# Ledger of designs, part 1: peptides against a protein of PDB entry 2V3S

Scores and structures below are computed, not measured.

Target 1, 95 residues: chain A of PDB entry 2V3S
Amino acid sequence: PISLVLRLRNSKKELNDIRFEFTPGRDTAEGVSQELISAGLVDGRDLVIVAANLQKIVEEPQSNRSVTFKLASGVEGSDIPDDGKLIGFAQLSIS
Unless a header shows other numbers, all headers, positions and changes below count from the first letter of the chain.
Peptide ipSAE was made for these designs. It is ipSAE averaged over its two directions, with the distance scale d0 held at 1.0 Angstrom where the peptide's residues are scored. Compare it between designs on one protein only; published cut-offs may not apply.
A fold fails the geometry check if it doesn't show the stated peptide or something in it is severely misdrawn.

## One batch from the design tools (peptide; aimed at target 1 E35 L36)

Design b1_p8_1 (made by RFdiffusion4)
Pose (drawn by RFdiffusion4):
Structure b1_p8_1 (pose): chain A 95 residues (1-95), chain P 8 residues (1-8)
Amino acid sequence: as target 1 above (95 residues)
Amino acid sequence: GTLHLSRS
């Protein structure tokens, strides 16, 4: 199992670290991304990008300690995207 | 903040 953290801003624009485990061979990037969406923790528009970056970090958790990516939900949503401030971006990391 | 994902 891999201990992972998804860091992104909530609806109140507050930064949060979401802790979860991923078990290779049991879980899939798509499945866990869907879990994040059904839990209301990730916007549904972000399924593809979150799944892609989850797959990237879980295939080589030794190489990829952190991945930062754009949110499809944040492309035009009142605040300009800013990767430094995790506005319109999120980050997956190894715990 | 810190949150936890409840897995299925």

Design b1_p8_1_s1 (made by RFdiffusion4, then SolubleMPNN; from b1_p8_1, 6 letters changed)
Fold by OpenDDE base, seed 5:
Structure b1_p8_1_s1 (fold): chain B 95 residues (1-95), chain A 8 residues (1-8)
Amino acid sequence: as target 1 above (95 residues)
Amino acid sequence: GEMVLKKR
């Protein structure tokens, strides 16, 4: 399996590193994203963007070592989105 | 923090 880390801020604005595995041929990007949401680790509004970027990283994990993307849930937040600080952004990376 | 996703 591919070992991944999703880095994003929780409701207290604290950075979390969420480790999970992806097994090609068994898992789907949308399925794993839904599990992240069901676990309360990802906002449901971010299903599409998380799944898209998860698909990107798992299709070529040796080349796509890290991807940073804007969260739909971050748009309506009080803080101004900032990819460098991962405010309104999340980062997927290979462990 | 550090967390681990446990799939259903």
Scores: peptide ipSAE 0.651, ipTM 0.935, DockQ to the pose 0.930
OpenDDE base, seeds 1, 2, 3, 4: peptide ipSAE 0.646, 0.648, 0.647, 0.647; ipTM 0.934, 0.935, 0.935, 0.934

Design b1_p8_1_s2 (made by RFdiffusion4, then SolubleMPNN; from b1_p8_1, 6 letters changed)
Fold by OpenDDE base, seed 3:
Structure b1_p8_1_s2 (fold): chain B 95 residues (1-95), chain A 8 residues (1-8)
Amino acid sequence: as target 1 above (95 residues)
Amino acid sequence: GVMTLKKR
């Protein structure tokens, strides 16, 4: 399996690293994204963008080592989105 | 923090 880390801020604005595995041929990007949401680790509004970027990284994991993307849940937040600080953004990377 | 997703 591919070992991945999803880095994003929790409700207390603390950075969390969510470790998970992805097995090509068994898992789907949308399915794993839905599990992240069901576990309360990802906002449901971010299903589409998380799944799209998860698909991107797992299709070529040796080339796409890290992807950073804007969260739908962060657009209407009180803080100004910032990809460098992962405010309103999340990062997927190969462990 | 660090946590791990356990698949269903």
Scores: peptide ipSAE 0.670, ipTM 0.934, DockQ to the pose 0.941
OpenDDE base, seeds 1, 2, 4, 5: peptide ipSAE 0.669, 0.670, 0.668, 0.669; ipTM 0.933, 0.934, 0.933, 0.933

Design b1_p8_1_s3 (made by RFdiffusion4, then SolubleMPNN; from b1_p8_1, 4 letters changed)
Fold by OpenDDE base, seed 5:
Structure b1_p8_1_s3 (fold): chain B 95 residues (1-95), chain A 8 residues (1-8)
Amino acid sequence: as target 1 above (95 residues)
Amino acid sequence: GELVLRRR
């Protein structure tokens, strides 16, 4: 399995590293993304963007070591989105 | 912090 880390700020604006595994051929990007949402770790509005970027990183994990992407949930948040600070953005990376 | 997604 591929060991991944999703770096994402919680409702208290604290940055968390969420570790999870992905097994090609058994897991799907959308399925694992839905599990992250069900666990309360990802906002449901972010299903599409998380799944798309998860698919990108798992299709070639040796080449795509890290991806940073804009969250749908962050667009209408109180803070101005900032990819450097991961405000309104999240990052997926290979562990 | 650091968290782990536990899969059922």
Scores: peptide ipSAE 0.778, ipTM 0.954, DockQ to the pose 0.909
OpenDDE base, seeds 1, 2, 3, 4: peptide ipSAE 0.777, 0.777, 0.776, 0.777; ipTM 0.954, 0.953, 0.953, 0.954

Design b1_p8_1_s4 (made by RFdiffusion4, then SolubleMPNN; from b1_p8_1, 4 letters changed)
Fold by OpenDDE base, seed 5:
Parts: structure tokens; C-alpha cells; sequence
Structure b1_p8_1_s4 (fold): chain B 95 residues (1-95), chain A 8 residues (1-8)
């Protein structure tokens, strides 16, 4: 399996690293993303963007070691989105 | 912090 880390801020604006595994041929990007949401680790509004970027990283994990993407859930927040600070953004990486 | 996705 591929070991991954999803880094994003919680409701207290603290950075969290969410570790999870992805098994090619058994898991799907959407399925694992749904599991992350069901576990309360990802906002349901971010299903599409998380799944898309998870697919990107698992299809070529040797090349796509890290991807940073804008969260749908972060758009409506009071803080200005910032990819460098992961405000309104999340980062997926191969651990 | 660090969290883990627990899968059934």
C-alpha cells in the first residue's frame, strides 16, 4: 500500500497530519476520500478536490510526491486562503 | 497533531 499524509488545519486552525494508506487496485480515490469524510477528518464539501488530488498522487507516487490544493470548505472562511500557510488549502504527500 | 484513518 501507499502511505500518505494529508496535512490540513482543524477547526482550531491547528495543522494536523492525517495518515492513511491507499492500496492500488483495491481502493479508489473517491472511496478513500469518503472514508476520510466519514471519519470526520475531512469536510464533506471537499470530497471532489480531495479525491481528484488523491488520484493524482497515487497514479504516479514517485513523481507526485506532494500536491497542494484549495479546499472548498476554506473559501467561506474569514481567513484569506494561503497555500504557503495551508489556510484554505491542504497538502497530500507520500510519507 | 497527528491522526490516522482507521479502516474497518
Amino acid sequence: as target 1 above (95 residues)
Amino acid sequence: GVMELVRS
Scores: peptide ipSAE 0.717, ipTM 0.949, DockQ to the pose 0.859
OpenDDE base, seeds 1, 2, 3, 4: peptide ipSAE 0.716, 0.715, 0.716, 0.716; ipTM 0.948, 0.948, 0.948, 0.948

Design b1_p8_2 (made by RFdiffusion4)
Pose (drawn by RFdiffusion4):
Structure b1_p8_2 (pose): chain A 95 residues (1-95), chain P 8 residues (1-8)
Amino acid sequence: as target 1 above (95 residues)
Amino acid sequence: PRTFVVEP
C-alpha cells in the first residue's frame, strides 16, 4: 500500500491535505478518483486529470514523490489559476 | 468504503 496525500483548496478556498491509502493490485486510479468525487472532495469535472495523475504517482512511487496538476474545474472560475498557490491546481504526494 | 482524512 501507498500512503498518499491530495492537497487542494476546499469550497472556502482553504488549503487541505487529504490522506488516503492506495493498494496496487486492488485499487485503480479511476476507481479511487471516483471515490474522491462521490465523497465531495474533488469536483466531477476533474475525474480525468486526477485519475491520470494518480496513475502517474502510483506506478512509480519511488520516482514521483509529488505531482502538481491543473484542475478542469478551476480553468475560468473567478480566480486565475496559480500553481504556486494551488488555485485551480491540486497536488498529489507520497506521505 | 475508503477513509479520507482531511487535515487543514

Design b1_p8_2_s1 (made by RFdiffusion4, then SolubleMPNN; from b1_p8_2, 4 letters changed)
Fold by OpenDDE base, seed 2:
Structure b1_p8_2_s1 (fold): chain B 95 residues (1-95), chain A 8 residues (1-8)
Amino acid sequence: as target 1 above (95 residues)
Amino acid sequence: SRKFEVLP
């Protein structure tokens, strides 16, 4: 399996690393993204963008070691999105 | 369910 880290801020705006595994041929990007949402770790509005970027990193993990992407849930939040601080952004990386 | 390890 592929060992991944999803770095994003929780509801208290604290930056966390979420470690999980992805098995190609068994798991799907959308399925795992839905599991992240069900676990309360990702906002439901971010299903599409998380799934898209998860797919990107797992299809070529050697080339796509890290991807940073804008969250739909962060666009209309009180804080101004900032990819450097991962405000309104999340990052997926190969562990 | 899938294991998610949350680290500070």
Scores: peptide ipSAE 0.807, ipTM 0.958, DockQ to the pose 0.967
OpenDDE base, seeds 1, 3, 4, 5: peptide ipSAE 0.806, 0.806, 0.807, 0.806; ipTM 0.957, 0.957, 0.957, 0.957

Design b1_p8_2_s2 (made by RFdiffusion4, then SolubleMPNN; from b1_p8_2, 4 letters changed)
Fold by OpenDDE base, seed 4:
Structure b1_p8_2_s2 (fold): chain B 95 residues (1-95), chain A 8 residues (1-8)
Amino acid sequence: as target 1 above (95 residues)
Amino acid sequence: SRKFIVLP
């Protein structure tokens, strides 16, 4: 399996690393993204963008070691999105 | 269910 880390700010705006595994052929990007949402770790509005970037990283994990992407939920936030600080952004990386 | 490990 692919060992992944989703770096994402929680509801307290604290940066957390969410570790999980992805098994190609068994898991799907959308399915795992839905599980993240069901676990309360990802905002439901971010299903599409998380799934898209999860797909990107798992399709070529040796090359795509890290992907940073803008959250739909972050656009509505009071803070100005900042990819460097992962405000309104999240990051998926290979563990 | 999938295991997610949340670290600070």
Scores: peptide ipSAE 0.815, ipTM 0.960, DockQ to the pose 0.987
OpenDDE base, seeds 1, 2, 3, 5: peptide ipSAE 0.814, 0.814, 0.814, 0.815; ipTM 0.960, 0.960, 0.960, 0.960

Design b1_p8_2_s3 (made by RFdiffusion4, then SolubleMPNN; from b1_p8_2, 3 letters changed)
Fold by OpenDDE base, seed 5:
Structure b1_p8_2_s3 (fold): chain B 95 residues (1-95), chain A 8 residues (1-8)
Amino acid sequence: as target 1 above (95 residues)
Amino acid sequence: SRKFIVEP
């Protein structure tokens, strides 16, 4: 399995690392993204963008070691999005 | 269910 880390700010704006595994051929990017949402770790509005970037990283984990992407939920927030601070952005990386 | 480890 692929060991992944999703770095994302929680509802208190605290940055957390969410570690999980992805097994190609068994898991799907959308399925795991839905599980993240169901666990309350990802905003439901971010399904599409998380799934897209999860797919990107798992299709070539050796090449795509890290991806940072803008969250749909971040656009609705009060803080101005900032990829450097991961405000309104999240980062997926290979553990 | 899938295991998620959250690290603050």
Scores: peptide ipSAE 0.819, ipTM 0.961, DockQ to the pose 0.963
OpenDDE base, seeds 1, 2, 3, 4: peptide ipSAE 0.818, 0.819, 0.818, 0.819; ipTM 0.960, 0.961, 0.961, 0.960

Design b1_p8_2_s4 (made by RFdiffusion4, then SolubleMPNN; from b1_p8_2, 4 letters changed)
Fold by OpenDDE base, seed 4:
Structure b1_p8_2_s4 (fold): chain B 95 residues (1-95), chain A 8 residues (1-8)
Amino acid sequence: as target 1 above (95 residues)
Amino acid sequence: SRQFIVLP
């Protein structure tokens, strides 16, 4: 399996690392993204973008060691999105 | 269910 880390700010705006595994052929990017949402770890509005970037990293994990992407949930937030600070952004990386 | 480990 692929060991992944989703770095994402929680509801308290604290940066957390969410570790999980992805098994190609068994898991799907959308399925795992839905599980993240069901676990309360990802905002439901971010299903599409998380799934897209999860797909990107798992399709070529040796090359795509890290992907940072803008969250739909972050756009309407009070804070100005900032990819460097992961405000309104999340990061998927290979563990 | 999938295991998610949340670390600070």
Scores: peptide ipSAE 0.819, ipTM 0.960, DockQ to the pose 0.989
OpenDDE base, seeds 1, 2, 3, 5: peptide ipSAE 0.819, 0.819, 0.818, 0.819; ipTM 0.961, 0.960, 0.960, 0.960

Design b1_p8_3 (made by RFdiffusion4)
Pose (drawn by RFdiffusion4):
Structure b1_p8_3 (pose): chain A 95 residues (1-95), chain P 8 residues (1-8)
Amino acid sequence: as target 1 above (95 residues)
Amino acid sequence: SRTFTVEP
């Protein structure tokens, strides 16, 4: 199992670290991303990008300690995207 | 179900 953190801003624009485990051979990037969406923790528009970056970090957790990516939900949403601030971006990392 | 722990 891999201990992972999804870092992104909530609806109030507060930064949060979401802690979860991923078990290779049991879980899939798509499945866990759907879980994040059904839990209301990730916007449904972000399924593809979150799944892609989850797959990247779980295939080589030794190489990819952190991945930062754009949110499809944040492309035009009132605040300009800013990866430094994690506005319109999110980050997956190994705990 | 999976548990997601949210920390500010």

Design b1_p8_3_s1 (made by RFdiffusion4, then SolubleMPNN; from b1_p8_3 with T3Q T5I)
Fold by OpenDDE base, seed 1:
Structure b1_p8_3_s1 (fold): chain B 95 residues (1-95), chain A 8 residues (1-8)
Amino acid sequence: as target 1 above (95 residues)
Amino acid sequence: SRQFIVEP
């Protein structure tokens, strides 16, 4: 399995690392993304962008070691999006 | 269910 870390800010705007595994051929990017949402760890509005970037990293984990992407939930937030501070952005990386 | 480990 692929060991992944999803780094993003929680409802208190605190950065957290969320560790989980992904098994190619058994898991799907959209399925795991939905599980993240069901667990309350990802906003439901971010299903599409999380799934797209999860797919990108798991299809070539040796080449795509880290991906940072803009969250749909962050666009209308009170804070100005900033990829360096992961405000309105999240990051997926290989553990 | 899938295990998610959340770390500060």
Scores: peptide ipSAE 0.818, ipTM 0.960, DockQ to the pose 0.957
OpenDDE base, seeds 2, 3, 4, 5: peptide ipSAE 0.818, 0.817, 0.818, 0.817; ipTM 0.960, 0.960, 0.960, 0.960

Design b1_p8_3_s2 (made by RFdiffusion4, then SolubleMPNN; from b1_p8_3 with T3Q T5V)
Fold by OpenDDE base, seed 5:
Structure b1_p8_3_s2 (fold): chain B 95 residues (1-95), chain A 8 residues (1-8)
Amino acid sequence: as target 1 above (95 residues)
Amino acid sequence: SRQFVVEP
């Protein structure tokens, strides 16, 4: 399986690393993204963007070592989105 | 269910 880390700020704006595995041929990007949402780790509004970027990283994990993407949930927040600080952004990376 | 390990 592919070992992944989703770096994302929680509801308290604290940066967390969420570690999980992805098995190609068994798991789907959308399915795992839905599981992240069900676990309360990802905002439901971010399903599409998380799934898209998860698909990107798992399709070629050797080439796509890290992807940073803008969250739909972050747009409406009080803080100005900042990819460097992962404010309104999340990062998926290969562990 | 899938295991998610959260590291603060």
Scores: peptide ipSAE 0.814, ipTM 0.959, DockQ to the pose 0.947
OpenDDE base, seeds 1, 2, 3, 4: peptide ipSAE 0.813, 0.813, 0.814, 0.813; ipTM 0.959, 0.959, 0.959, 0.959

Design b1_p8_3_s3 (made by RFdiffusion4, then SolubleMPNN; from b1_p8_3, 3 letters changed)
Fold by OpenDDE base, seed 4:
Structure b1_p8_3_s3 (fold): chain B 95 residues (1-95), chain A 8 residues (1-8)
Amino acid sequence: as target 1 above (95 residues)
Amino acid sequence: SRRFEVVP
């Protein structure tokens, strides 16, 4: 399995690391993204972008060690999006 | 088992 970390800010704007494993051939990017949402760890509005980037990293984990992407939920927030601070952005990386 | 581990 691929060991991943999803880094994103929680509702208190605190940066957390979400660690999880992804098994190609058994898991799907869409399915795991839905699990993240069901767990309350990802905003439902971010299903598409999380799934897309999860797919990107798991399809070539040796090359795509980290991907940072803009959250749909972050666009509507009061804070100005900032990829460096992961405000309105999340990061997926290989553990 | 829980898939996700949240690390603050």
Scores: peptide ipSAE 0.764, ipTM 0.934, DockQ to the pose 0.814
OpenDDE base, seeds 1, 2, 3, 5: peptide ipSAE 0.764, 0.764, 0.761, 0.764; ipTM 0.934, 0.935, 0.933, 0.935

Design b1_p8_3_s4 (made by RFdiffusion4, then SolubleMPNN; from b1_p8_3, 3 letters changed)
Fold by OpenDDE base, seed 2:
Structure b1_p8_3_s4 (fold): chain B 95 residues (1-95), chain A 8 residues (1-8)
Amino acid sequence: as target 1 above (95 residues)
Amino acid sequence: SRKFIVVP
C-alpha cells in the first residue's frame, strides 16, 4: 500500500497530519475521500478537490511526491486563503 | 473502517 499524509487545519485552525494508507486496485480516490469526510477530517464540500488530488498522487506516487490544493470550504471562509500557511489549502504527500 | 492517524 501507499502511505500518505494529508496535512490540513482542523476546525480549531490547528495544522495536523493525517496518516493513512491507499491500496491501488482496491481503494478508489473518491472512496477514500468519502471516508475522510465520514471521519470528520475533511469538509464535505471538499470531496471533489480531495478526490482529484488523491487520484493524482496515487497514480504516480514516485513522481507526484506532494500536491497542494485549494479547498472549496476555505474560499468563503473568514481567513484569506494562503497556500504557504495552508489556510484554505491542504497538502497530500507520500510518507 | 479505514484507519486514520491524526498527528498534531
Scores: peptide ipSAE 0.810, ipTM 0.960, DockQ to the pose 0.947
OpenDDE base, seeds 1, 3, 4, 5: peptide ipSAE 0.810, 0.809, 0.810, 0.810; ipTM 0.960, 0.959, 0.960, 0.960

Design b1_p8_4 (made by RFdiffusion4)
Pose (drawn by RFdiffusion4):
Structure b1_p8_4 (pose): chain A 95 residues (1-95), chain P 8 residues (1-8)
Amino acid sequence: as target 1 above (95 residues)
Amino acid sequence: SELTLERS
């Protein structure tokens, strides 16, 4: 199992670290991304990008310690995207 | 802050 953290801002624009485990061979990137969405932790528009970056980090957790990516939900949403401030972006990382 | 994902 891999101990992972999803870092993104909540609806109040507060930064949060979401901790979860991923078990290769049991879990899939798509499945876990759907879990994040059904839990209300990730916007449904972000399924594809979150799944793609989850797959990237879980295939080579030795190489990819952190991946930062755009949120499809944050493309035009009142605040300009800013990867440094994790506005319109999120980050997956190994714990 | 910190949160935990409840898995299915």

Design b1_p8_4_s1 (made by RFdiffusion4, then SolubleMPNN; from b1_p8_4, 6 letters changed)
Fold by OpenDDE base, seed 1:
Structure b1_p8_4_s1 (fold): chain B 95 residues (1-95), chain A 8 residues (1-8)
Amino acid sequence: as target 1 above (95 residues)
Amino acid sequence: GVMELKRR
């Protein structure tokens, strides 16, 4: 399986590294993304963007070692999105 | 912190 880390801020604005595995041929990007949401680790509004970027990284893990993407849940929040600080952004990387 | 996703 591919070992991944999803880095994003929780409701307290603390950075968390969420470790999870992805097995090509058994897992789907959408399925694992839904699991992250069900676990309360990802906002449900971010299903599409998380799944899209998860798909991107697992299809070419050697080339796509890290991807940073804008969260839908961060757009209408009080905090101004900032990819460098991962405010309104998340980062997915190969462990 | 560091967390792990528990799968089904």
Scores: peptide ipSAE 0.738, ipTM 0.950, DockQ to the pose 0.949
OpenDDE base, seeds 2, 3, 4, 5: peptide ipSAE 0.737, 0.737, 0.737, 0.737; ipTM 0.950, 0.950, 0.950, 0.950

Design b1_p8_4_s2 (made by RFdiffusion4, then SolubleMPNN; from b1_p8_4, 5 letters changed)
Fold by OpenDDE base, seed 5:
Parts: structure tokens; C-alpha cells; sequence
Structure b1_p8_4_s2 (fold): chain B 95 residues (1-95), chain A 8 residues (1-8)
């Protein structure tokens, strides 16, 4: 399996690293993303963007070691989105 | 912090 880390801020604006595994041929990007949401680790509004970027990283994990993407859930927040600070953004990486 | 996705 591929070991991954999803880094994003919680409701207290603290950075969290969410570790999870992805098994090619058994898991799907959407399925694992749904599991992350069901576990309360990802906002349901971010299903599409998380799944898309998870697919990107698992299809070529040797090349796509890290991807940073804008969260749908972060758009409506009071803080200005910032990819460098992961405000309104999340980062997926191969651990 | 660090969290883990627990899968059934």
C-alpha cells in the first residue's frame, strides 16, 4: 500500500497530519476520500478536490510526491486562503 | 497533531 499524509488545519486552525494508506487496485480515490469524510477528518464539501488530488498522487507516487490544493470548505472562511500557510488549502504527500 | 484513518 501507499502511505500518505494529508496535512490540513482543524477547526482550531491547528495543522494536523492525517495518515492513511491507499492500496492500488483495491481502493479508489473517491472511496478513500469518503472514508476520510466519514471519519470526520475531512469536510464533506471537499470530497471532489480531495479525491481528484488523491488520484493524482497515487497514479504516479514517485513523481507526485506532494500536491497542494484549495479546499472548498476554506473559501467561506474569514481567513484569506494561503497555500504557503495551508489556510484554505491542504497538502497530500507520500510519507 | 497527528491522526490516522482507521479502516474497518
Amino acid sequence: as target 1 above (95 residues)
Amino acid sequence: GVMELVRS
Scores: peptide ipSAE 0.717, ipTM 0.949, DockQ to the pose 0.856
OpenDDE base, seeds 1, 2, 3, 4: peptide ipSAE 0.716, 0.715, 0.716, 0.716; ipTM 0.948, 0.948, 0.948, 0.948

Design b1_p8_4_s3 (made by RFdiffusion4, then SolubleMPNN; from b1_p8_4, 5 letters changed)
Fold by OpenDDE base, seed 2:
Formats: C-alpha cells, structure tokens, sequence
Structure b1_p8_4_s3 (fold): chain B 95 residues (1-95), chain A 8 residues (1-8)
C-alpha cells in the first residue's frame, strides 16, 4: 500500500498530520476521502477536492510526492486562505 | 498533532 499524510488545520486552527494507507486496485480516492470525512478529519464540503488530489498523488506517487490544494471549507472562512500557512489549504504527501 | 485513520 501507499503510505500518505494529509496535513491540515483542525477546528482549533492547529496543524494535524493524518496518516493513512491507500491500496491501488482495492481502494478508490473517493472511498478513502469519504472515510476521512466519516472520521471527522475532513469537512464534508471538501470531498471533491480531497478525492481529486488523492487520485492525482496515487496515480504517480513517485512523481507527485506532494500536492497542496484549496479547501472548499476554507473559502468563506474567517481567515484569509494562505497556502504557505495551510490556512484554507491542505497538503497530501507520500510518507 | 499526529493521528492515523483507522480503517476496517
């Protein structure tokens, strides 16, 4: 399986690193994204963008070692989105 | 913090 880390801020604005595995041929990007949401680790509004970027990284994990993307849940939040600080952004990476 | 997604 592919070992991944999803880095994003929780409701207290603290950075969390969420480790999870993805097995090509058994898992789907949308399925694993739904599991992250069900666990309360990802906002449900972010299903599409998380799944899209998860798909991107697992397609070519050697080439796409890290992807940073804007969260739908962060667009209308109180804080201005900032990819460098991962405010309104999340990062997926190969561990 | 550090956490792990538990899957079943």
Amino acid sequence: as target 1 above (95 residues)
Amino acid sequence: GEMELKRR
Scores: peptide ipSAE 0.734, ipTM 0.949, DockQ to the pose 0.894
OpenDDE base, seeds 1, 3, 4, 5: peptide ipSAE 0.732, 0.733, 0.734, 0.734; ipTM 0.950, 0.950, 0.950, 0.950

Design b1_p8_4_s4 (made by RFdiffusion4, then SolubleMPNN; from b1_p8_4, 6 letters changed)
Fold by OpenDDE base, seed 5:
Structure b1_p8_4_s4 (fold): chain B 95 residues (1-95), chain A 8 residues (1-8)
Amino acid sequence: as target 1 above (95 residues)
Amino acid sequence: GTMVLKRR
């Protein structure tokens, strides 16, 4: 399996590293994203963007070592989105 | 912090 880390801020604006595995041919990007949401680790509004970027990283994990993307849930937040600080952004990376 | 996804 591919070992991944999803880095994003929780409701207290604290950075969390969420570790999970992805097995090509068994898992789907949307399926694993749904599990992240069901576990309360990802906002449900971010299903599409998380799944899209998860698909991107798992299709070529050796080339796509890290991807940073804007969260739909971050748009409604009080803080101005900032990819460098991962405010309104999340980062997926290979462990 | 660090968390681990527990699959269903």
Scores: peptide ipSAE 0.760, ipTM 0.951, DockQ to the pose 0.906
OpenDDE base, seeds 1, 2, 3, 4: peptide ipSAE 0.759, 0.760, 0.758, 0.760; ipTM 0.951, 0.951, 0.951, 0.951

Design b1_p8_5 (made by RFdiffusion4; failed a check: a repeat of another design)
Pose (drawn by RFdiffusion4):
Structure b1_p8_5 (pose): chain A 95 residues (1-95), chain P 8 residues (1-8)
Amino acid sequence: as target 1 above (95 residues)
Amino acid sequence: SRTFTVEP
């Protein structure tokens, strides 16, 4: 199992670290991303990008300690995207 | 079900 953190801003624009485990051979990037969406923790528009970056971090958790990526939900949403401030971006990291 | 722990 891999201990992972998804860091992104909530609906109030507050930064949060979401802790979860991923078990290779049991879980899939798509499945866990859907879980994040059904839990209301990730916007449904972000399924593809979150799944892609989850797959990247779980295949080589030794190489990829952190991945920062754009949110499809944040492309035009009132605040300009800013990776430094995790606005319109999110980050997956190894705990 | 999976548990997601949210921390500020």

Design b1_p8_5_s1 (made by RFdiffusion4, then SolubleMPNN; from b1_p8_5, 4 letters changed)
Fold by OpenDDE base, seed 2:
Structure b1_p8_5_s1 (fold): chain B 95 residues (1-95), chain A 8 residues (1-8)
Amino acid sequence: as target 1 above (95 residues)
Amino acid sequence: SKKFIVLP
């Protein structure tokens, strides 16, 4: 399996690392993204962007060691999006 | 369901 970390700010704006494994052929990017949402770890509005970037990193984990992407939930939030601070952005990386 | 480990 592929060991991944999703770095994302929680509802208190605290940066957390969410660790999980992804098994190609058994897991799907959309399925895992839906589970992240169901667990309350990802905003439901971010299903598409999380799934797209999860797919990107798992299809070529040796080349795509880290991907940072803009969250739909962060665009219209109170804070101005900032990829460096992961405000309105999340990061997926290979553990 | 999938196991997620949340670390501060």
Scores: peptide ipSAE 0.803, ipTM 0.961, DockQ to the pose 0.951
OpenDDE base, seeds 1, 3, 4, 5: peptide ipSAE 0.802, 0.801, 0.802, 0.803; ipTM 0.960, 0.960, 0.960, 0.960

Design b1_p8_5_s2 (made by RFdiffusion4, then SolubleMPNN; from b1_p8_5, 3 letters changed; failed a check: a repeat of another design)
Amino acid sequence: SRKFIVLP

Design b1_p8_5_s3 (made by RFdiffusion4, then SolubleMPNN; from b1_p8_5 with T3Q T5I)
Fold by OpenDDE base, seed 1:
Structure b1_p8_5_s3 (fold): chain B 95 residues (1-95), chain A 8 residues (1-8)
Amino acid sequence: as target 1 above (95 residues)
Amino acid sequence: SRQFIVEP
């Protein structure tokens, strides 16, 4: 399995690392993304962008070691999006 | 269910 870390800010705007595994051929990017949402760890509005970037990293984990992407939930937030501070952005990386 | 480990 692929060991992944999803780094993003929680409802208190605190950065957290969320560790989980992904098994190619058994898991799907959209399925795991939905599980993240069901667990309350990802906003439901971010299903599409999380799934797209999860797919990108798991299809070539040796080449795509880290991906940072803009969250749909962050666009209308009170804070100005900033990829360096992961405000309105999240990051997926290989553990 | 899938295990998610959340770390500060």
Scores: peptide ipSAE 0.818, ipTM 0.960, DockQ to the pose 0.972
OpenDDE base, seeds 2, 3, 4, 5: peptide ipSAE 0.818, 0.817, 0.818, 0.817; ipTM 0.960, 0.960, 0.960, 0.960

Design b1_p8_5_s4 (made by RFdiffusion4, then SolubleMPNN; from b1_p8_5 with T3K T5I)
Fold by OpenDDE base, seed 5:
Structure b1_p8_5_s4 (fold): chain B 95 residues (1-95), chain A 8 residues (1-8)
Amino acid sequence: as target 1 above (95 residues)
Amino acid sequence: SRKFIVEP
């Protein structure tokens, strides 16, 4: 399995690392993204963008070691999005 | 269910 880390700010704006595994051929990017949402770790509005970037990283984990992407939920927030601070952005990386 | 480890 692929060991992944999703770095994302929680509802208190605290940055957390969410570690999980992805097994190609068994898991799907959308399925795991839905599980993240169901666990309350990802905003439901971010399904599409998380799934897209999860797919990107798992299709070539050796090449795509890290991806940072803008969250749909971040656009609705009060803080101005900032990829450097991961405000309104999240980062997926290979553990 | 899938295991998620959250690290603050």
Scores: peptide ipSAE 0.819, ipTM 0.961, DockQ to the pose 0.960
OpenDDE base, seeds 1, 2, 3, 4: peptide ipSAE 0.818, 0.819, 0.818, 0.819; ipTM 0.960, 0.961, 0.961, 0.960

